# Peptides against a protein of PDB entry 6O8C: the designs that were tried, part 67

Target 1, 262 residues: chain A of PDB entry 6O8C
Amino acid sequence: VGLRYEKISLPKIHPRYDLDGDASMAKAVTGVVCYACRTASTLLLYQELMRKGVRWLVELVKDDYNETVHKKTEVVITLDFCIRNIEKTVKVYEKLMKVNLEAAELGEISDIHTKLLRLSSSQGTIESSLQDISSRLSPGGLLADTWAHQEGTHPRDRNVEKLQVLLNCITEIYYQFKKDKAERRLAYNEEQIHKFDKQKLYYHATKAMSHFSEECVRKYEAFKDKSEEWMRKMLHLRKQLLSLTNQCFDIEEEVSKYQDYT

## One batch from the design tools (peptide; made by RFdiffusion4, then SolubleMPNN)

Design b2_p14_5_s2 (from b2_p14_5, 4 letters changed)
Fold by OpenDDE base, seed 2:
Structure b2_p14_5_s2 (fold): chain B 262 residues (1-262), chain A 14 residues (1-14)
Amino acid sequence: as target 1 above (262 residues)
Amino acid sequence: MLPEVVLTEEDFED
């Protein structure tokens, strides 16, 4: 989900002195650079909002991680307790067997013990998965949000302000060209000033468009692409955490079935 | 009100 912007280009600037044409051209240039300023501002705002969203999502996923770790710990404690109780029961029955008591109950308890040990072994896999997730979320990990601070445009770059200065210069020339057009004919000195201002207009416009394209649009696109990739990875990681949580619940449910034997 | 950052010509030479 990125901002759609229209590709803008400067109108062709004719070298010929033409008061009507120059006024029209200057108006068009003013419009284009004005659009660039507004677009740059919007792109900056979008990136700032996305940075906030990134930070929020990181915290959310960290909370999910901590909840999963907590649940895992709870299940481990419960499982270990159940295993210890079953082991005690097995030992009691083994002693009773030495006194010619029935072996049928010992077999069932032994099977339960084996099942619990299998469940305990699965905890190792969950732990490894949690460690992997933790490493990815850690500072400097693969899912670190450092890119959000590095990529794109920032308020400190003052790109909008730079463009606005150029726009102001262009706008002043446009208003002068509008006046020149109204005069229909300029004196020699005024004509020379007009020609000079036209060159300035071209210079400012070219500088504005170059700055907009290279420093605003290009960096925004890089930020957007990186953000989309990162977001997909984060959402996938969150799904992994949910899966691990569900596995913990499944183990807890299975253990609960054997608590009646303890 | 966005602070009117008056950029001078010097801000464009770098």
Scores: peptide ipSAE 0.011, ipTM 0.566, DockQ to the pose 0.028
Fold by OpenDDE base, seed 1:
Structure b2_p14_5_s2 (fold): chain B 262 residues (1-262), chain A 14 residues (1-14)
Amino acid sequence: as target 1 above (262 residues)
Amino acid sequence: MLPEVVLTEEDFED
């Protein structure tokens, strides 16, 4: 579950010159853009943490894969050894059958041999499944983590810093409007400066909100969606590895039942 | 002389 944030919008800005209203409006705008800066920082931090988590999970799954491959290899060696021993035993009993001895025992050993060969055939399916998993985890595979480095926002984008610069400009105008309000009445030149600063405030605020929406929120949402999809696939793959490991253990257990004959 | 700045509603509808 990703971070929840509140949708923010700029307050309505009135064109009328009003020192009290303009100071109040500037305060509200400062608050909204300040929230955008903090939210952008939080969203960035979340994504960076998730990227670390993704890398960690990839390494964990690779370790699980290697352990599964190792276990599969051990089982294959044991199974092949058991098959070879049973085949030798079958040959001995076949020679004994020429003298009409131990026909029932030969039938039992032959049945064991058939079962072991079926188990050996199942190893091919396990191998194919492991190869598929390996291909998906490999560079350029369907479960490669390259998307985590491409999607979303990054510290190098300097989005938080860009928003902070705009916030600083807005805050400066707000403080000036607070002073203007305290004067109760401005001279003509100061009134014109106030009106001009009000236009600047609107420009900076609009730029900040557009940047926040397009470069922070939208990219974060894309990263979040991609991460959720990838995570589901990785968890499924890990379950597949566990299933393959269990199949190897099951085969090993079955082979152990026939060790008395090898 | 600072230019006279007149704000209109259109200036804030963009």
Scores: peptide ipSAE 0.019, ipTM 0.539, DockQ to the pose 0.759
Fold by OpenDDE base, seed 4:
Structure b2_p14_5_s2 (fold): chain B 262 residues (1-262), chain A 14 residues (1-14)
Amino acid sequence: as target 1 above (262 residues)
Amino acid sequence: MLPEVVLTEEDFED
């Protein structure tokens, strides 16, 4: 979900001296550049909000990771305890078998031991997955948020301020052209000034639009694309963490079935 | 889809 903005273009600037046309053109240019300023400001704000969201999500996923690690650790402790108890029981029964006690119970306990060892082996896979996730979240990892500081526009770039300066220059010329229009006819010197100001207006407008396109819009779009990609990856990572947590719960549930023997 | 800002640079023909 990105900010929708309207495509803006400069009006056609006619080279011919025309006080009415020039005033109308200047008004239109002022409007376009004004819109660019507002849009640039909005795009900047959006990016700043998204950067906050990115930081928040990173912390959230780190918390999820820590919770998963904690749960995994709990399961390992429980499983190891059960295994040790079953092993003790097996040893006791093996000793008792030498004295003609029931072989059937030893078989059942041995089967439980085998199942617990299989569950223990699955913990290695969970650990490996957690290590992978940790590496991806680490500084310099594939899911690092460094892109959020590199991509897009930043307040330090002063793009809005730069556009505002150009807008001020354009607006000043527009107001002069409005006065010139009211005069209906200019003296030679004033006409030359008007023509010169028209060139300045064009220069400022072109500069503003180029700056807006290249330094605001393009960078925003790049930021947006990167943010969407990164967000999808982070959400997927979070789902992986939840899956690992659920696997831990499944193991705990399975172990609980054998606790009566421990 | 955000519309591409097509800046038509109309050349100020001197």
Scores: peptide ipSAE 0.019, ipTM 0.554, DockQ to the pose 0.061
Fold by OpenDDE base, seed 3:
Structure b2_p14_5_s2 (fold): chain B 262 residues (1-262), chain A 14 residues (1-14)
Amino acid sequence: as target 1 above (262 residues)
Amino acid sequence: MLPEVVLTEEDFED
């Protein structure tokens, strides 16, 4: 669930010289750009937290992978041991059969041997699945976290600080317009300055909103979308690992039934 | 306290 932010827009700036209107407009612009600064900061924080979460999840999945590999190895050793013992038993019985000993026991042991070999073949598929998972998690793999460092906004971009500078310029003009309003009427020179400052305010505000939209919001949305997709894939991979682990336990349990015959 | 990077107007001309 991404951060909800309100879509902001600049108020309409009227070209007419009006001290009361211009002060009110400047106040509104200041408010909008202030909100943009705060929102940009919040979006940045969210992305940084998500990057930490991504790193944490990668490590967790690596641990799950290693545990699965260990369990698989244990089962392979146990299975191989059982197979070797059964094969020895089969050889002994084959020698005894040449001397007219009971054929019924050899049939049962042979069936067990066949079942164990089938279980051994299933271990090969588990190994292949683990290798696939490993390749996906490897550097440059499909589930690499390199995107988390590339996508979105970063503190080094100084987007919040850039917006803050523009906000400061706008705020200064707003305070001047508040003073101008209090004067009720300006001299010719002060009126010209006021008109010029109004143009500056518009310029700064437009620059701030463009920067906010293009460098903060857009990049955040791209990061968010990519993070959600990646997260779903990682969670699915964890489920796959769990499934493989359970398959190993199932094989181990099945092998344990035959240990009484070895 | 994260050092407030005081951006100057020059930082926006690029």
Scores: peptide ipSAE 0.016, ipTM 0.574, DockQ to the pose 0.027

Design b2_p14_5_s3 (from b2_p14_5 with D1M I5V P14E)
Fold by OpenDDE base, seed 3:
Structure b2_p14_5_s3 (fold): chain B 262 residues (1-262), chain A 14 residues (1-14)
Amino acid sequence: as target 1 above (262 residues)
Amino acid sequence: MLPEVELTEEDFEE
């Protein structure tokens, strides 16, 4: 769920010299650019928070991975131990069978041995899955968070500050236009200054809106889209880790059934 | 508080 912002546009600027109209227009422009500044700041903050969230999630998933690896290792050790014990037992029974015909018990133990070997083979699949996950989480992997540092807007870009400078210039002109309106009529020189300032206002406003759209909004949207995609992949990976953990528990439980024979 | 960088008009020419 991304931040909702309203699409803003500059008011129409009439070329006609009109002190009342120009003051009203300047007020409206000031409002729009002010909104752009605030929005840019909010978008930046959102991205910074998301970057923190990304880092947090990476660490969380790494922890989950390590836990899964640990559990897998434990199960492998237990399973190997059980297999070795069963193999010893089989050897003993093979020797005894030569003397006392305990064929039925040997058959049961042999079946257990076969089952344990099958469980051991499944551990290889788990290992391969863990290796895949590790590769994806590694630096330069498919789930690396490098995009979070590259995409979007950053404080170092000074976009908000740049917009603020333009807003200040616009605001100054607006205040002058408010004064001009109060005078009702300007002398020739003041009228020319007013006309010049109106052009300057338009220039600053256009620059602000272009900067906002291209450097703030567009980059934010790209960041947002990338973050959503990455987040979905990470959550899926986390589910995979959980599944692998559960498989380890299942194997452990199965092995425990045979420990009475070891 | 983000340090208020005093930007000049020159900062926009790039």
Scores: peptide ipSAE 0.012, ipTM 0.567, DockQ to the pose 0.027
Fold by OpenDDE base, seed 4:
Structure b2_p14_5_s3 (fold): chain B 262 residues (1-262), chain A 14 residues (1-14)
Amino acid sequence: as target 1 above (262 residues)
Amino acid sequence: MLPEVELTEEDFEE
């Protein structure tokens, strides 16, 4: 999901002096560079919006993580309480068995104890998974959002403004070429100025297109690629958190079945 | 109103 832009190229600039051709060429160049300016602005805006989205998503996932950790902690406390109560009951029954044969009830309670211990063991796996997720989200982790600040284009780069300056220069030459065309013939000095301006136009246009390609488009594409990759990983991580949360709920539900024995 | 920083040709020689 990215902004589609058309690859633009400069029109062919003929070296021959031709007032009609030069005016037409200058018009075309102006159009191309104008498109580059607008596109650069749009690409910049997109990246800024994406950066906001990235920050938002990071906070959302952190909240999800904290909620999962909280739920896990709650379940651990409940489970530990249940285990302690069952263990006390087991000890009482073991003492009673020395005096009275209540073997069947002791067996049932012992089975419950074993099940609870298994559930407790599963909490260790959940904890390990949460630690892994935490490490990935931590500064320097694999899912850190530092790339969003480093990659792409930024307002501080002033790329749009730089292109606009070049566009202004090109536009000025275009307007002059339009006037020159209207004159049909130029005096020698004006002809030389026209030729010189044509060279300037070429240099400005080339500079604009190079800047657009290298500093705007290429960096945008790099940002886009990284953002897509990161987004996929973050969404996957969020699904993992949801899975862990559900596991905690499942354990809590199972423990609730044994609370009548505590 | 952020001052329109007029970019000079010097901004391109970096």
Scores: peptide ipSAE 0.011, ipTM 0.543, DockQ to the pose 0.027
Fold by OpenDDE base, seed 1:
Structure b2_p14_5_s3 (fold): chain B 262 residues (1-262), chain A 14 residues (1-14)
Amino acid sequence: as target 1 above (262 residues)
Amino acid sequence: MLPEVELTEEDFEE
């Protein structure tokens, strides 16, 4: 999904000298190149907006990451505290058991201790996942946004301005051809000038369309493709972060069941 | 919603 634009092409330019036809052709060429200029501008704007969006999304995901890390840290602290308390309790009951007291309760507490240790061990997996995510988000990582600065078209390329210059040249010839048409017939010298200008028109038009295609459209498409791929990966990463966060919440909930023993 | 650019007859008007 990206910016939609209509594929444009130059009208056929007939080699025959025809004042009416040449004026019509020149008008059409002017229109096409004008559209190219506008399209190039729109494509550029879209890319600039996308670059802003990319930067925004990077910051958003970083925030999500930090929140997840914070939550994980909270859970670790809670678990550690709970484990320590249970361990103290176990020690007390072990002493009591030496006098044949409270053996059943000791068993239950020991089971809880084992469960808590399992939960604590799972934190290692979460940590590893977070580290992986961090590495991907880091400079030079797989989700780095450096591509956004490199790919596509940029204002500094002055593509729109270059096209506008060509459009101006084309437009001047068009207006002359409109005048020529009004004359119905040209003198020999004026006819030769007209023919020469027609060649210039063709040259400028071809140059404009080539520039538009190669320097605007193609680069835009490359940017678009990369942006879509990157965006999908970033969204997936956000889902991963959410999953990790949920795992932390699940652990907290489970730990809460044992808090009565701590 | 993504912007769309279409060639219109206005582009060919004098």
Scores: peptide ipSAE 0.018, ipTM 0.616, DockQ to the pose 0.019; fails the geometry check
Fold by OpenDDE base, seed 2:
Structure b2_p14_5_s3 (fold): chain B 262 residues (1-262), chain A 14 residues (1-14)
Amino acid sequence: as target 1 above (262 residues)
Amino acid sequence: MLPEVELTEEDFEE
């Protein structure tokens, strides 16, 4: 679940010279850009935390993988040992049959041998699955976390700082407009300055909102979408590992039934 | 923590 933020837009800037209206407008613009700056900071923080989470999850899944590999190896050793023992037993019984011993026991042991060989064959499938998982987790694999370093916004982009600079410029103009409003009427030169400042305000505000939307929000949304997709895939992978582990336990249990014959 | 760097309008244009 991604961070929720409110969609913001600049108030309408009227071309009319109006000291009261201009002061009110400037106040509103200041508020909007201030919100953008804070939101950008929050979005950045969220992404940084998510990157840490991604790294953590990768390590967790690697641990799960290693555990599964270990269990698989254990089962293979046990199974191979059991097969070798049964094969020795079969050979002994075959020799004894030459001396007129009952064939019924040999049949049972031979059936067990066949079952064990089938179980051994299933280990190849497990191994193949583990190799696939390893490939996916490897650098450059389908589940690599390289996207987390490429997508979204980063501290090095200095987006928050850039927005803060623009906010400072806007705030300065707002304070001047408050003073202008208090004068009620400006001299000709002061009026011209006010008009120019209004244009500057518009420019800074537009630049801030464009930067916020294109460099902060858009990139954040892309990061969010990729993170969600990747997370789902990783969770599925963990389930696969669990399934493989359970298969190993099932094989181990089955082998244990035949240990009395070895 | 990112070091606080003072930026100017010129820095924004870069």
Scores: peptide ipSAE 0.011, ipTM 0.565, DockQ to the pose 0.026

Design b2_p14_7_s1 (from b2_p14_7, 6 letters changed)
Fold by OpenDDE base, seed 2:
Structure b2_p14_7_s1 (fold): chain B 262 residues (1-262), chain A 14 residues (1-14)
Amino acid sequence: as target 1 above (262 residues)
Amino acid sequence: MDEELEKKMKELEE
């Protein structure tokens, strides 16, 4: 799960002044930092897409919750209605039993009443479960998506742009080193400039790699880990909602068996 | 400058 990227490192840089070697090294460094820049951009895009996905999933689960609540409410109304009707019937039969003619029927109806009351008691557990789910989905709840805004990298961080600036500087030095190589030999002053540029290249490259590692990769990994954890929890919650819905259907089906007595 | 560069380059190799 998540984007796979290759671990990158700077090539070995030799302190020795070598026009051919320095040009080759600069080319390699340019390639590495270029890869870092592209990777950072890709990681950013992935995170932005994931944030959209997170928001979408939250809304989806909220809809599922509302549907479950609706179904639960429907079942409660139906069950309560059935219970009231059975209770009225029980009262009628109790009056008739004073003459000992309807004892068997009263017993059966009383048993049904008891069963319905048991079903009604189970609604309390469903309600408590729904309340728990609601609390988890609420702002500040355990399944809040606030982490998606806090974790990872964001466009406002301008990490890609910062890396691009460093890449541009490195690339410029690389092109100069290509020219230097073509000269085969540099005058003393130009040689000193070359050495200075090599130092600058080192600093830019190191800064780029540090920035990439600390501000792009590390934060991305943190975002990824949190997103995976959150996703698992959300999927589990959806399963819970489905279970509750099924329980409501089961109760409704059971109640339907007794409708002939109401 | 050359000595400083060499030092930094050595540090990079470590």
Scores: peptide ipSAE 0.018, ipTM 0.534, DockQ to the pose 0.123
Fold by OpenDDE base, seed 4:
Structure b2_p14_7_s1 (fold): chain B 262 residues (1-262), chain A 14 residues (1-14)
Amino acid sequence: as target 1 above (262 residues)
Amino acid sequence: MDEELEKKMKELEE
């Protein structure tokens, strides 16, 4: 789903010298950039939490995989044991048949043997599926979590800190503009400073917004999209593992029906 | 200088 955030934009900055207007503009800019800082922080936190979740899910799915492999192995051993015993019985009955004994029983045992061999064959399909899943989970596989470490924003990028610095500069100018407004009229030198500060405000604001959009929002969106795709695939894979486990249980149950013949 | 600054700011805004 991801986090929702409001699309923000800078107010129009009029080039005309106007103490009241400039103070109002500066206030608005401060608010926008402040929102950007907070949003960037929230987006970063979300991504960090998601990375933890991704790691957790990977381990969970690996555990599921191992359990499935274990169950499959158990069933294979049981099935092979049953097959060996049935084969011994078949040989005995075949010898008896040479003297015209137990023909009907031999037919039944042979049918069971055939069924067990079919079950054994199905285990090959399960094995192939498990191998496929293993390959997908392996490093470099389609479900590798390397993207989670590469995509998005990271604390090391220091995006929030960079935005905060710009916000501080903007806020300082805003406070000065409030003072300027209170003076109603500035001397020539102070007026020139005001105009230069207004220009600085613009540069800081535009830099902040560009950084926010390009380095925070864009990367977050990319991370979100990849995470959603990956998550869907992982959940599907988990369901596949559960299905394979259930197939193993079904085979085990079927084999148990013939245990009396072994 | 003031006019130049205003002009520059206008250009940057556009």
Scores: peptide ipSAE 0.020, ipTM 0.530, DockQ to the pose 0.198
Fold by OpenDDE base, seed 5:
Structure b2_p14_7_s1 (fold): chain B 262 residues (1-262), chain A 14 residues (1-14)
Amino acid sequence: as target 1 above (262 residues)
Amino acid sequence: MDEELEKKMKELEE
């Protein structure tokens, strides 16, 4: 989800000298560039807020990861203890069979041992999955948040300030053109100045719009796209962690059924 | 005033 903004374009600038038309054109240009400045500021703010959100989410997911690892560790300890106890029990029963005890009891314990070994094998898979997740979250990993610091626009770029400077130049020319319009007719020298100012206005306006499009909008869109992709992947990762946690609980529950035999 | 603004613009571009 990103900010929506209106597409803006410069009005057509006619080469013909026209005091009324030039004043109107300058007013329109001022409005467009003013909108660009405000939009650039808004886009920058949005990106900064998103960066904060990204950092927050990374920490949240790391916490989820640590909790899952902790739970997995507890289950491994419990499971290993249970396996060792069952193995001891098996040895005792094997000795007792030499004294004509029923083989049925040994069979049951042996089956439990087999089930526990299967559960132990599944723990290896969980460990591998956790390692994969850790690698993805690590610096340089696929889900690292380094992109958030690289993509988009930043306050250090000073894009808003640059646009504001251009806007000030344009606004000054606009005010002069309003005065020129009020004069209805200019002397030759003033007319030449007006024509030169019109060229300057065009230069500043095109520079502003180019800067806005290339350095603000384009980079913002790239940031937006990257953030959406990254967010989707992070949400998926959280689901994976939840799944792994649930698997640990399932194993713990299964092991608890056999604790009476240990 | 235009010269000052242009100077400021150049400073921002550096």
Scores: peptide ipSAE 0.034, ipTM 0.732, DockQ to the pose 0.072
Fold by OpenDDE base, seed 3:
Structure b2_p14_7_s1 (fold): chain B 262 residues (1-262), chain A 14 residues (1-14)
Amino acid sequence: as target 1 above (262 residues)
Amino acid sequence: MDEELEKKMKELEE
């Protein structure tokens, strides 16, 4: 899961003055840093898309939660209503029993009452589970999405732009080295400039690769790992909500069996 | 001069 990218490294830079070799080296360095720029941009885009996905999933799960709470509430109301009706019926039959009427029916109704009370008790467990889920989804909860705003790279970091600046400098030197190569031999002053530019190229390239590795790749990997962990937990939470919803439906179905007595 | 360049490059690697 996640974007695949190739591990890149700078080519070996020979200290010897060689117009042909230096041009070739500069070309290779330009290519590597160019790849780093593109990769950094892609990694940034991926993270931004993932952040959108995270926000979407949070809203989805909140909706699921609200639906589950609503269903639970409905079932509780229905169940309580049934219990009250059965209790009234029990009282009536108890009065009738004093005259030795309907004794067998009273036993059946009393059993139903007991079953309904057990169902009512199970609602407490569902409520507790929902409260736990709510706490986890809260802004300070374990499943808060604050990490998505903290981890990884962001457009405001301007990493791509920084790399692009370095790439531009490197590219300029590369084009100069192409020209130098075409000259075959340089005058003393131009040779010194060439050597100086080679040092600059090395500096820029090293800086670019360090920045890419430390500020782009490493942070991306951290974001990726965190996102995967968070996503798994959120999906599990959704399954838990579904389970709770199904439990509510099961209770509702069982209550419906006793509607003839209510 | 090449030796100087080598030295400077090594310094940049540190």
Scores: peptide ipSAE 0.018, ipTM 0.537, DockQ to the pose 0.169

